Peptides against a protein of PDB entry 4XPM. Designs and how they scored, part 7

Target 1, 160 residues: chain A of PDB entry 4XPM
Amino acid sequence: VMLHSKNVKGFLENTLKPYDLHSVDFKTSSLQSSMIITATNGGILSYATSNNDVPKNSINEINSVNNLKMMSLLIKDKWSEDENDTEEQHSNSCYPVEIDSFKTKIYTYEMEDLHTCVAQIPNSDLLLLFIAEGSFPYGLLVIKIERAMRELTDLFGYKL
Target 2, 67 residues: chain B of PDB entry 4XPM
Amino acid sequence: DIKGTIAFDTHGNVIESTGVGSQRIEDIGDLSKVTLDAEGFAQVQGDSLLVHLYKRNDITLAVYTSA

## One batch from the design tools (peptide; aimed at target 1 R147)

Design b1_p10_3_s4 (made by RFdiffusion4, then SolubleMPNN; from b1_p10_3, 5 letters changed)
Fold by OpenDDE base, seed 4:
Structure b1_p10_3_s4 (fold): chain B 160 residues (1-160), chain C 67 residues (1-67), chain A 10 residues (1-10)
Amino acid sequence: as target 1 above (160 residues)
Amino acid sequence: as target 2 above (67 residues)
Amino acid sequence: LFDEILSDFI
């Protein structure tokens, strides 16, 4: 069964929620953005953003979407470079993971003052991308995206 | 009494921090080098605080307490 | 207590 567009959008919106720890007094901010993009050209297939204060169809919204498009392209390019660089794959910015016997990698990237992480959905042409504020710890961001990716099994093996 | 905590991964990246731990992120470098016992436990004396280290499933938790 | 804290992550 494949995820429908509405289901994917709702999933991404849910990932925006802050992470709350139960045993310690620690809470993160909401993710700024969550996206599924193509690994081929960085095109956005689905996205969610926590900034809902911008009027729909406004110039400001368009600019915001354009900014996401730019970021997705830049991150895709960086990801592509790293996937072709053995040394980068062994850096502290790369987390090899295995989900249900499928291997993938999570990369963390500093984008200006933002913390981002991206991972190829296993055996697919898709990337999952989280963008957070600089206050969001990278280690937790990695855990978050790994757990989120485990919920996207319907997209495993998806080819464009 | 717990004064703070730091959780970090095998890459030295922070997962969470609370209390005095939030002000001692730089300790991760040294804490990551500490040899743990078979149960993944160690204690490190630091200034006026005692650090309790626990490592499981590639996550290290440092708990700062009074000595 | 320590196990409880760790359980949030593992």
Scores: peptide ipSAE 0.189, ipTM 0.922, DockQ to the pose 0.771
OpenDDE base, seeds 1, 2, 3, 5: peptide ipSAE 0.110, 0.183, 0.147, 0.131; ipTM 0.899, 0.920, 0.916, 0.721

Design b1_p10_4 (made by RFdiffusion4)
Pose (drawn by RFdiffusion4):
Structure b1_p10_4 (pose): chain A 143 residues (1-50, 63-86, 92-160), chain B 67 residues (1-67), chain P 10 residues (1-10)
Amino acid sequence: VMLHSKNVKGFLENTLKPYDLHSVDFKTSSLQSSMIITATNGGILSYATSNSVNNLKMMSLLIKDKWSEDENDTNSCYPVEIDSFKTKIYTYEMEDLHTCVAQIPNSDLLLLFIAEGSFPYGLLVIKIERAMRELTDLFGYKL
Amino acid sequence: as target 2 above (67 residues)
Amino acid sequence: FFDDVLDDFI
């Protein structure tokens, strides 16, 4: 099994869109970046930006390790269930940036959202949890 | 009139804020400790501003008005 | 009003 590079890229581009509420006068900026990376090496499989390529590689590996350390050390952590599949959503403050990361269930891949510091964490968590519901094709993807 | 809002989750993280809500994000620590009535409502205040609370689906909505 | 705001997130 392999990834359909163009469609995953398109998916990540779609996850970039901001929230724009009218019930209250509230709107976020779009995500800074959205990435799928390996849980193993932190290598980037696909990404979308709304800063630079060099900067994404560094952040990705860093969040991969932070996630790896938290995932087996016996911040916010949200246990989630999707169609009886379990994963966890972590938030990490990366300098002035807000990030969410979660393992795609039973996969060797992580989904990573990078947003500005003004993007509320609770909202970033909801965005990534719903986005993961669209990634059933990637559940169980093994390297 | 509504002077502001804050919505926050069970971890106390913000989902959205407007008006004086964005200036009073620190209120969440107290607000999250408020025990709501049987229907999910409460009213509390730190100062001249009245905070109306409603919680459903693990999301608390606080709206700020005058007392 | 409360329902209208919370339904944006639920």

Design b1_p10_4_s1 (made by RFdiffusion4, then SolubleMPNN; from b1_p10_4, 3 letters changed)
Fold by OpenDDE base, seed 2:
Structure b1_p10_4_s1 (fold): chain B 160 residues (1-160), chain C 67 residues (1-67), chain A 10 residues (1-10)
Amino acid sequence: as target 1 above (160 residues)
Amino acid sequence: as target 2 above (67 residues)
Amino acid sequence: LFDEILDDFI
């Protein structure tokens, strides 16, 4: 089934759910945000946020969206730099991953007190971006985004 | 009794932590250097805690118990 | 226990 824009948003909303480890007394917070952005310009194609308590069309909502745009752009820039930096690609903040024979990389970035991770959807001009609280472990965040990306095969190879 | 746990990946990044493990994330650096046996298991004695290490599929679990 | 916990991640 082809992913339509509405389906993508629903997918991203589902990624916001906390990760619950049943074997131990450990449960994460919900992601703050989940986004698909362009690798070229950092433009937001789709997004979901856990903070839905902000009234629509309010100044606070606008500020929230603007904040997402800012973070998206910053992370895209960092990602772009790292893609051209061999040392960064071999750091502990970079996870090479292969999904269905397609190769990509997951990067983790500290954004103020937030934990973020981003990955290029294989062979595409798109990035998947998770933003979480600092309490969300990076290692688990990486696992989460990898698993999520496996469900986005329809976007593999997507070019702008 | 288990006093806490830490799970971490091959990059040394935390996957989860509980109990005293949450206060000992700094141990990952040392724990990652411990030589494991053929079963991916090791025990490391600390000052007052015993750490049980188990690694499978590139994930290491550290379980802290009383010494 | 170890296997059970690790299975949550894999």
Scores: peptide ipSAE 0.162, ipTM 0.813, DockQ to the pose 0.872
OpenDDE base, seeds 1, 3, 4, 5: peptide ipSAE 0.125, 0.115, 0.150, 0.121; ipTM 0.696, 0.703, 0.735, 0.717

Design b1_p10_4_s2 (made by RFdiffusion4, then SolubleMPNN; from b1_p10_4, 6 letters changed)
Fold by OpenDDE base, seed 2:
Structure b1_p10_4_s2 (fold): chain B 160 residues (1-160), chain C 67 residues (1-67), chain A 10 residues (1-10)
Amino acid sequence: as target 1 above (160 residues)
Amino acid sequence: as target 2 above (67 residues)
Amino acid sequence: LFDEILSEFL
């Protein structure tokens, strides 16, 4: 199934769902945000947020979107720097992964009190970005984004 | 009787924690250095808690029990 | 038990 803009939005919304381990008494909060951004400029192509209680077109919504734009740009910049830094690629904040013979890297970044995770969609000009509360464990966040990327094969190799 | 759990990855980052495990995240440093047997299992005795370690597919699970 | 817990996120 080809991914269209609406399909991508729905996919990102689904990633917001909390992780619930039924075998143990452990459940996370929902992701704060999930986005697909450009690796070149950090522009947001699609996004989902868990806090949709704010009225549309309100000043609070605008501020929220602006905040997402800011975070996406900052994370893109840091990602870009790390992609050109061999030592950063070997730090505990970088997870090399392979999906269907495509290699990519998952980075974890602390953004103020938030836990973020970003990964280049394999061989593409796109990044997948998760933003969670500080209580969301990084190890689980990495697993979550890896699994999500495995469902985005239609975007593998996507060039702007 | 399980008192808590900690699961962590090869980077030492937490995957999940419950019970007393949530209060013992600092144990990951020591637990990551424990030598496991051929089945990926080990037991580490603490003061009053026994830690059961199991590693599979680069994920380590620590289960804390009283005995 | 271990397999059960691991199966949740493996």
Scores: peptide ipSAE 0.317, ipTM 0.939, DockQ to the pose 0.838
OpenDDE base, seeds 1, 3, 4, 5: peptide ipSAE 0.299, 0.305, 0.312, 0.303; ipTM 0.938, 0.938, 0.939, 0.938

Design b1_p10_4_s3 (made by RFdiffusion4, then SolubleMPNN; from b1_p10_4, 5 letters changed)
Fold by OpenDDE base, seed 5:
Structure b1_p10_4_s3 (fold): chain B 160 residues (1-160), chain C 67 residues (1-67), chain A 10 residues (1-10)
Amino acid sequence: as target 1 above (160 residues)
Amino acid sequence: as target 2 above (67 residues)
Amino acid sequence: LFQEILDDFT
């Protein structure tokens, strides 16, 4: 099934769901935001956000459209730098992965007090970006985005 | 009696934490340096707790017990 | 326990 714009939005909304472990008493919060952005300019092509307890239209509103634009740009810039830095690609914040013979990398970034995770959709000009609260473990965030990436095969090789 | 747990990946990033493990995330640095046996197991005595380490599929689980 | 946790992750 080919992904269309509406389907992408729905997909991103589904990624917001938290992890809920059954064997132990552990549950994450929902993701604050899930986005597909351009690797070139950090432009947002699609996004989803979850509700938060922060008053809307306040300085502390993190997942506002303006904040998302800013964060996407900042993360894109950091990602771009890391893609051109061998040391960063071997750091504890980089996870090389292979999906259906396509290679990509997952990066984790601390953004203010938020935990973020970004990955280039294989062979594409697109990045998948998750933004979570600081309580969301990076390890689970990486697993989450890796699994999500496997569901975006329709976007593999997408060029702007 | 399990007092808590920490699961972390090969990069030292937390996967999950429960109980006293949630308050001992800083232990990951030391725990990651522990040499595991051929079955991916080790035990480490720390302060008043015994830590049981298990590693499989690049994930390490630390289980904190009183004994 | 370890296996059970891993199963939750997958």
Scores: peptide ipSAE 0.255, ipTM 0.759, DockQ to the pose 0.711
OpenDDE base, seeds 1, 2, 3, 4: peptide ipSAE 0.238, 0.242, 0.233, 0.225; ipTM 0.724, 0.698, 0.742, 0.740

Design b1_p10_4_s4 (made by RFdiffusion4, then SolubleMPNN; from b1_p10_4, 3 letters changed)
Fold by OpenDDE base, seed 5:
Structure b1_p10_4_s4 (fold): chain B 160 residues (1-160), chain C 67 residues (1-67), chain A 10 residues (1-10)
Amino acid sequence: as target 1 above (160 residues)
Amino acid sequence: as target 2 above (67 residues)
Amino acid sequence: LFDKILDDFI
């Protein structure tokens, strides 16, 4: 089934759901935001946001459209820099992965007090971006985005 | 008697933590240096707790129990 | 226990 714009939105919304570990007493918060952005300009093609208990109109309100735009641009810029930096690609913030013979990288970035994770959809001009609270462990965030990426095969090779 | 857990990846990043493990994230640095046996197991004694280590599929699980 | 925990996120 080919992903359509509506399906992408629904997919992103689904990624917001918290991770619940059943074997132990561990459950994450929901992701604050999940986005597909362009690797070229950081433009948001699709996004989903969750409700948070943070007071509205506060610095901590990341769910605002303006904040999302800013975050996407900042992360895209850093991603672009890292993609051209061999040292950064070998840092603990970079996870080389292979999905069905397609290579990509997952990067973790701390943005203020938020935990973010971004990955280029294989062979595409698109980035998948997760934004979570600081309480969301990076290791789990990486696993989450990798699993999500595996569900986006329809976007592999997508060029703008 | 399990007091807590920490799971972390090969980069030392936390995957999950529970109980006392949530308060001992700083242990990952040392735990990551522990030599595991052929089955991916090890035990490390620390202060009043015993840490049981198990690594599989690039994920290390630390289980804290009473000594 | 180890296997059960690992299976939750592997």
Scores: peptide ipSAE 0.297, ipTM 0.935, DockQ to the pose 0.818
OpenDDE base, seeds 1, 2, 3, 4: peptide ipSAE 0.263, 0.286, 0.291, 0.278; ipTM 0.932, 0.934, 0.934, 0.933; seed 2 fails the geometry check

Design b1_p10_5 (made by RFdiffusion4)
Pose (drawn by RFdiffusion4):
Structure b1_p10_5 (pose): chain A 143 residues (1-50, 63-86, 92-160), chain B 67 residues (1-67), chain P 10 residues (1-10)
Amino acid sequence: VMLHSKNVKGFLENTLKPYDLHSVDFKTSSLQSSMIITATNGGILSYATSNSVNNLKMMSLLIKDKWSEDENDTNSCYPVEIDSFKTKIYTYEMEDLHTCVAQIPNSDLLLLFIAEGSFPYGLLVIKIERAMRELTDLFGYKL
Amino acid sequence: as target 2 above (67 residues)
Amino acid sequence: LFDELYNEIF
């Protein structure tokens, strides 16, 4: 099994969109970036930006390790269930940036959202949880 | 009139904020400790501003008005 | 207000 590079890239581009509410006068900026990376090496499989390529590689590996350390050390952590599949959503403050990371269930891949410091964490968590519901094709993807 | 809002989750993280809500994010620590009535409502205040609380689906909405 | 806000978020 392999990834359909163009469609995953299109998916990540779609995850970039901001929230724009009218019930209250509230709107976020769009995500700084959205990436799928390996849980193993932190390598980037696909990404979308709304800063630079060099900067994404560094952040990705850093969040991979932070996630890796938290995932087996016997911040916020949200246990989630999707169609009886389990995963966990972590938030990490990366300098002035807000990030959410979660392992795609039973996969060797992580989904990573990078937003500005003004993007509320609770909202970033909801965005990534719903986005993961669209990634059933990637559940169980093994390297 | 409504002077602001804050919505926050069970971890106390913010989902959205407007008005004075964005200036009073620190209120969440106290607000999250408020025990709601049987229907999910409460009213509390730190100062001249009245906070109306409603919680459903693990999301608390606080709206700020005058007392 | 909550129902409207909730539907827009979700």

Design b1_p10_5_s1 (made by RFdiffusion4, then SolubleMPNN; from b1_p10_5, 4 letters changed)
Fold by OpenDDE base, seed 5:
Structure b1_p10_5_s1 (fold): chain B 160 residues (1-160), chain C 67 residues (1-67), chain A 10 residues (1-10)
Amino acid sequence: as target 1 above (160 residues)
Amino acid sequence: as target 2 above (67 residues)
Amino acid sequence: LFDKLLEEIL
């Protein structure tokens, strides 16, 4: 099944869903946003946002398009820097992973009080970006984005 | 009688935490250094709690119980 | 417990 633009939006919306672990008494919040952006310029190709209880016009309001654009650019820049920094690639905030023989890296970034996670879609010019509340554990966020990328095989090798 | 849990990855990042585990995130540093047996299991005596460690697929679960 | 947790996470 080919993943088209309309399907991408729905996919991203689905990634917003929280974890609800019944084995233990643990449940996360929904992701605040999920995005596919360009690795070159940080441009947003597709995105999804969830409702939050943060007051409107607050610095923690990231559901606005402007905030998303800003965050995507900032994260893209940080990602780009890290991709050219061997030391950063060996930090505990970088997870080298392999999906179907394709290698990529998952990075975690603290953005203000938010927890973010970004990964290059294998062999592509695209990045998958999750933005969550600070209560969302990084380890679980990494697992979440890895699982999500495994569902984006249609975008593997995508070049702008 | 579980008092709490902490799950964490090989990078020391939290996957989940509950109960007293939520207040003991700093334990990850020491727990990550514990040598596990062939079954991926270990027990560590803490202050007043016993920690049961399980590891598989690069995920470690610490279960806190009464000693 | 651990097995169930892994199933939920992975």
Scores: peptide ipSAE 0.758, ipTM 0.956, DockQ to the pose 0.933
OpenDDE base, seeds 1, 2, 3, 4: peptide ipSAE 0.756, 0.757, 0.757, 0.754; ipTM 0.956, 0.956, 0.956, 0.956

Design b1_p10_5_s2 (made by RFdiffusion4, then SolubleMPNN; from b1_p10_5, 3 letters changed)
Fold by OpenDDE base, seed 2:
Structure b1_p10_5_s2 (fold): chain B 160 residues (1-160), chain C 67 residues (1-67), chain A 10 residues (1-10)
Amino acid sequence: as target 1 above (160 residues)
Amino acid sequence: as target 2 above (67 residues)
Amino acid sequence: LFDELLAEIL
């Protein structure tokens, strides 16, 4: 099944859902944002946000989108630098993973008071990006994005 | 009685924390060095708490109990 | 407990 823009949007919206670990009685907040961006220039192709209280076409919405654009660009830049840095690829902020024989990396980045993680969709020009509150543990965030990436096989190998 | 938990990955990053575990994130450094048995289990006696360690699939769970 | 946790996050 081909992922269309609408389908991708719905997928990203679903990733916003928090973890509720009943076994240990631990619950996270929802993700603030979930995005698919270009690895080339950090352009946002699709995004979802948990802040649904902002009126459409309001100045607050525009500011929110602009903020996402800025964050996506900054994270893309850091990702690009790390992809060309052997030391960074072996740091505790980099998780090499393999999905269906495709190799990729998950990076965690502290962005002000937010916890973020980003991963290149295997063999593609696209990055999946999660932005969460600082209370969202990095270890769990990594697990979350890895599991989400496994559902994006239709985008594997996607080139701009 | 469980006083708290910490789950963490091989990078030392927290997966979850509850109870006293939330106040003992710094324990991850030492807990990550503990040798587990063939079943991925170990017990570590702390100050007034006993730590039960479980590891599987590169995920470690530490359960803090009073005894 | 551990098995249940793993089932929830994996």
Scores: peptide ipSAE 0.764, ipTM 0.956, DockQ to the pose 0.914
OpenDDE base, seeds 1, 3, 4, 5: peptide ipSAE 0.763, 0.762, 0.763, 0.764; ipTM 0.956, 0.956, 0.956, 0.956

Design b1_p10_5_s3 (made by RFdiffusion4, then SolubleMPNN; from b1_p10_5 with E4K N7E)
Fold by OpenDDE base, seed 5:
Structure b1_p10_5_s3 (fold): chain B 160 residues (1-160), chain C 67 residues (1-67), chain A 10 residues (1-10)
Amino acid sequence: as target 1 above (160 residues)
Amino acid sequence: as target 2 above (67 residues)
Amino acid sequence: LFDKLYEEIF
């Protein structure tokens, strides 16, 4: 089944769910945001946020969306720079991964007090972006986004 | 008699931490250098705690116990 | 414990 915009939105909403590791009594917060953005312009194609209590069309909602747009652009720019920087690709903030024989990279970025990670959907013009609170461990965030990408095979090779 | 845990990846980034482990994130540097046996296990004597190490597929779990 | 944790993560 091909992922359409509505399906993608639902997928992103599901990625917001926290980890609850009962074996060690460890639980994370929900992701603040989950987005699919363009690698070219950093434009948001789809997004989900945990802040659902904000009234629609309110000033607070608008500000929140604008903040997401800003972060998306900033992270896209940083990602673009790193993809053209061999040294950055060998830092501890870069995780080369392979999904179904497709190679991609996961980058972690500290954005003020937030923990973020971004990865190019394999062979596509799209990036998957997670934004979490600073309490969300980077190692777990990386695992989370890798697993999420494995569910987005319909978007592999997507070109704008 | 677990006092806490730390799980971390090969980049030294935390996957999870609980109990005393949450206050000992700096131990990852030393723990990552510990030689594991053929089954991916090791024990390291700390200050007052014993650390049990388990590694599988680039994930290391450190379990802190009193003995 | 490790096996359970591993299973919960993956």
Scores: peptide ipSAE 0.719, ipTM 0.953, DockQ to the pose 0.924
OpenDDE base, seeds 1, 2, 3, 4: peptide ipSAE 0.716, 0.717, 0.717, 0.716; ipTM 0.953, 0.953, 0.953, 0.953

Design b1_p10_5_s4 (made by RFdiffusion4, then SolubleMPNN; from b1_p10_5, 4 letters changed)
Fold by OpenDDE base, seed 5:
Structure b1_p10_5_s4 (fold): chain B 160 residues (1-160), chain C 67 residues (1-67), chain A 10 residues (1-10)
Amino acid sequence: as target 1 above (160 residues)
Amino acid sequence: as target 2 above (67 residues)
Amino acid sequence: LFDKLLAEIL
């Protein structure tokens, strides 16, 4: 199945779904946001958001377009710095992964009270970004984004 | 009788936690140092609970029981 | 339990 630009939005929406681990009776919230952004400038190419009960104008609200833009830029900057920092690449916040023959890294970042993770789509100028509530465990978030990237093979090698 | 669980990855980050495990996240540091047998199993006596450890595919599960 | 958990996560 070919992933076209029109399908990216739907893909991101599907990533919002929570985990429900019945074996241990553990359930997460939905992701607050899921985005594909440019690695160069942090520009949002596509995004999806979920509804939450956070009051409007709350400092914790992330669903607004402006908030998404801000978060995108901040995370892109952190990612860019870490990609040029050997120490950060060996921290517990960095997960080197290989998908097929392509290598990339998954980074986790605490953004205010939110848990985020970001990964460069292999050999591309694009980043996949998940934003979750603080209750969403980082280990599970990493697994989630890795599995999501495995479905974005059509974007591997994408250059702006 | 399971009192709780903690699952964590090789970076020490939580994958899931339930029951008493949710209050024992700090145990991950020590649990990650436990030597597992060839099948990826171990048992460790905690403060008041027995911890059953299982590891596979870079994921460790700690199951807390009374015995 | 562990096998079931892994199946749900992976």
Scores: peptide ipSAE 0.760, ipTM 0.956, DockQ to the pose 0.924
OpenDDE base, seeds 1, 2, 3, 4: peptide ipSAE 0.759, 0.755, 0.750, 0.754; ipTM 0.956, 0.956, 0.955, 0.956

Design b1_p10_6 (made by RFdiffusion4)
Pose (drawn by RFdiffusion4):
Structure b1_p10_6 (pose): chain A 143 residues (1-50, 63-86, 92-160), chain B 67 residues (1-67), chain P 10 residues (1-10)
Amino acid sequence: VMLHSKNVKGFLENTLKPYDLHSVDFKTSSLQSSMIITATNGGILSYATSNSVNNLKMMSLLIKDKWSEDENDTNSCYPVEIDSFKTKIYTYEMEDLHTCVAQIPNSDLLLLFIAEGSFPYGLLVIKIERAMRELTDLFGYKL
Amino acid sequence: as target 2 above (67 residues)
Amino acid sequence: TLYDELMNEI
């Protein structure tokens, strides 16, 4: 099994869109970046930006390790269930940036959202949880 | 009139804020400790502003008005 | 009502 590079890239581009509410006068900026990376090496499989390529590689590996450390050390952590599949969503403050990371269930891949510091964490968590619901094709993807 | 709003989740993280809500994010620590009535409502205040609370689906909405 | 409207938009 392999990834359909163009469609995954299109998916990540779609996850970039901001929230724009009218019930209250509230709107976010779009995500800074959205990435799928390996849980193993932190290598980037696909990404979308709304800063630079060099900067994404560093952040990705850093969040991979932070996630790896938290995932087995016997912040916010949200246990989630999707169609009886379990995963966890972590938030990490990366300098002035807000990030969410979660392992795609039973996969060797992580989904990572990078937003500005003004993007509320609770909202970033909801965005990534719903986005993961669209990634059933990637559940169980093994390297 | 509504002076502001804050919506926050069970971890106390913000989902959205407007008006004075964005200036009073620190209120969440107290607000999240408020025990709601049987229908999910409460009213509390720190100062001249009245905070109306409603919680459903693990999301608390606080709206700020005058007392 | 405000809560329902807000949650629908989210």

Design b1_p10_6_s1 (made by RFdiffusion4, then SolubleMPNN; from b1_p10_6, 6 letters changed)
Fold by OpenDDE base, seed 2:
Structure b1_p10_6_s1 (fold): chain B 160 residues (1-160), chain C 67 residues (1-67), chain A 10 residues (1-10)
Amino acid sequence: as target 1 above (160 residues)
Amino acid sequence: as target 2 above (67 residues)
Amino acid sequence: DLFDKLLADI
């Protein structure tokens, strides 16, 4: 199955859904944003946001997109720095994971009052990025992005 | 009578918290050091609460009950 | 048990 742009957008929209842990009566908010960005310059290739109330082509929409662009660039820069820092790769903010024999890392970053996590899609020039409210626990956010990454096998090895 | 829960990963990051657990996130540091039995279970007596610990698949669940 | 249910929810 080939992942087309429409399919990727739909996938990202689906990742916005909250967790509902019925067993312990714990429920999260929806993700604020879910994005696929380039590892080279932080450019947004695809994105989804939970704010569906913003009119299309409005100034508010433009501002929200610009904000996402800024965050993606900042997170890409931080990710790039950490990928070149052995100490950061061994911190509690870095989760080495293996998916179908492909190795990657999940990083958690506090961005203002938001909780974010980012992971390089294995052997690719792409990063998957989740942005959540501060109430979204990091441990669960990491699990969420790992599970999502497992569904993006078509993008493994993708080079720009 | 469950008073709350905390679930956390091997990095000490919270997976979920409820009830009194949400106010006792600082317990993770000590709870992560508790030795579990062969079934991945332990009990730790706290102040007025008993903590039931479960660990499996790199996830630890702490259940707080009245002592 | 509760833990199994939690693991299933995650």
Scores: peptide ipSAE 0.756, ipTM 0.954, DockQ to the pose 0.863
OpenDDE base, seeds 1, 3, 4, 5: peptide ipSAE 0.748, 0.751, 0.752, 0.749; ipTM 0.954, 0.954, 0.954, 0.954

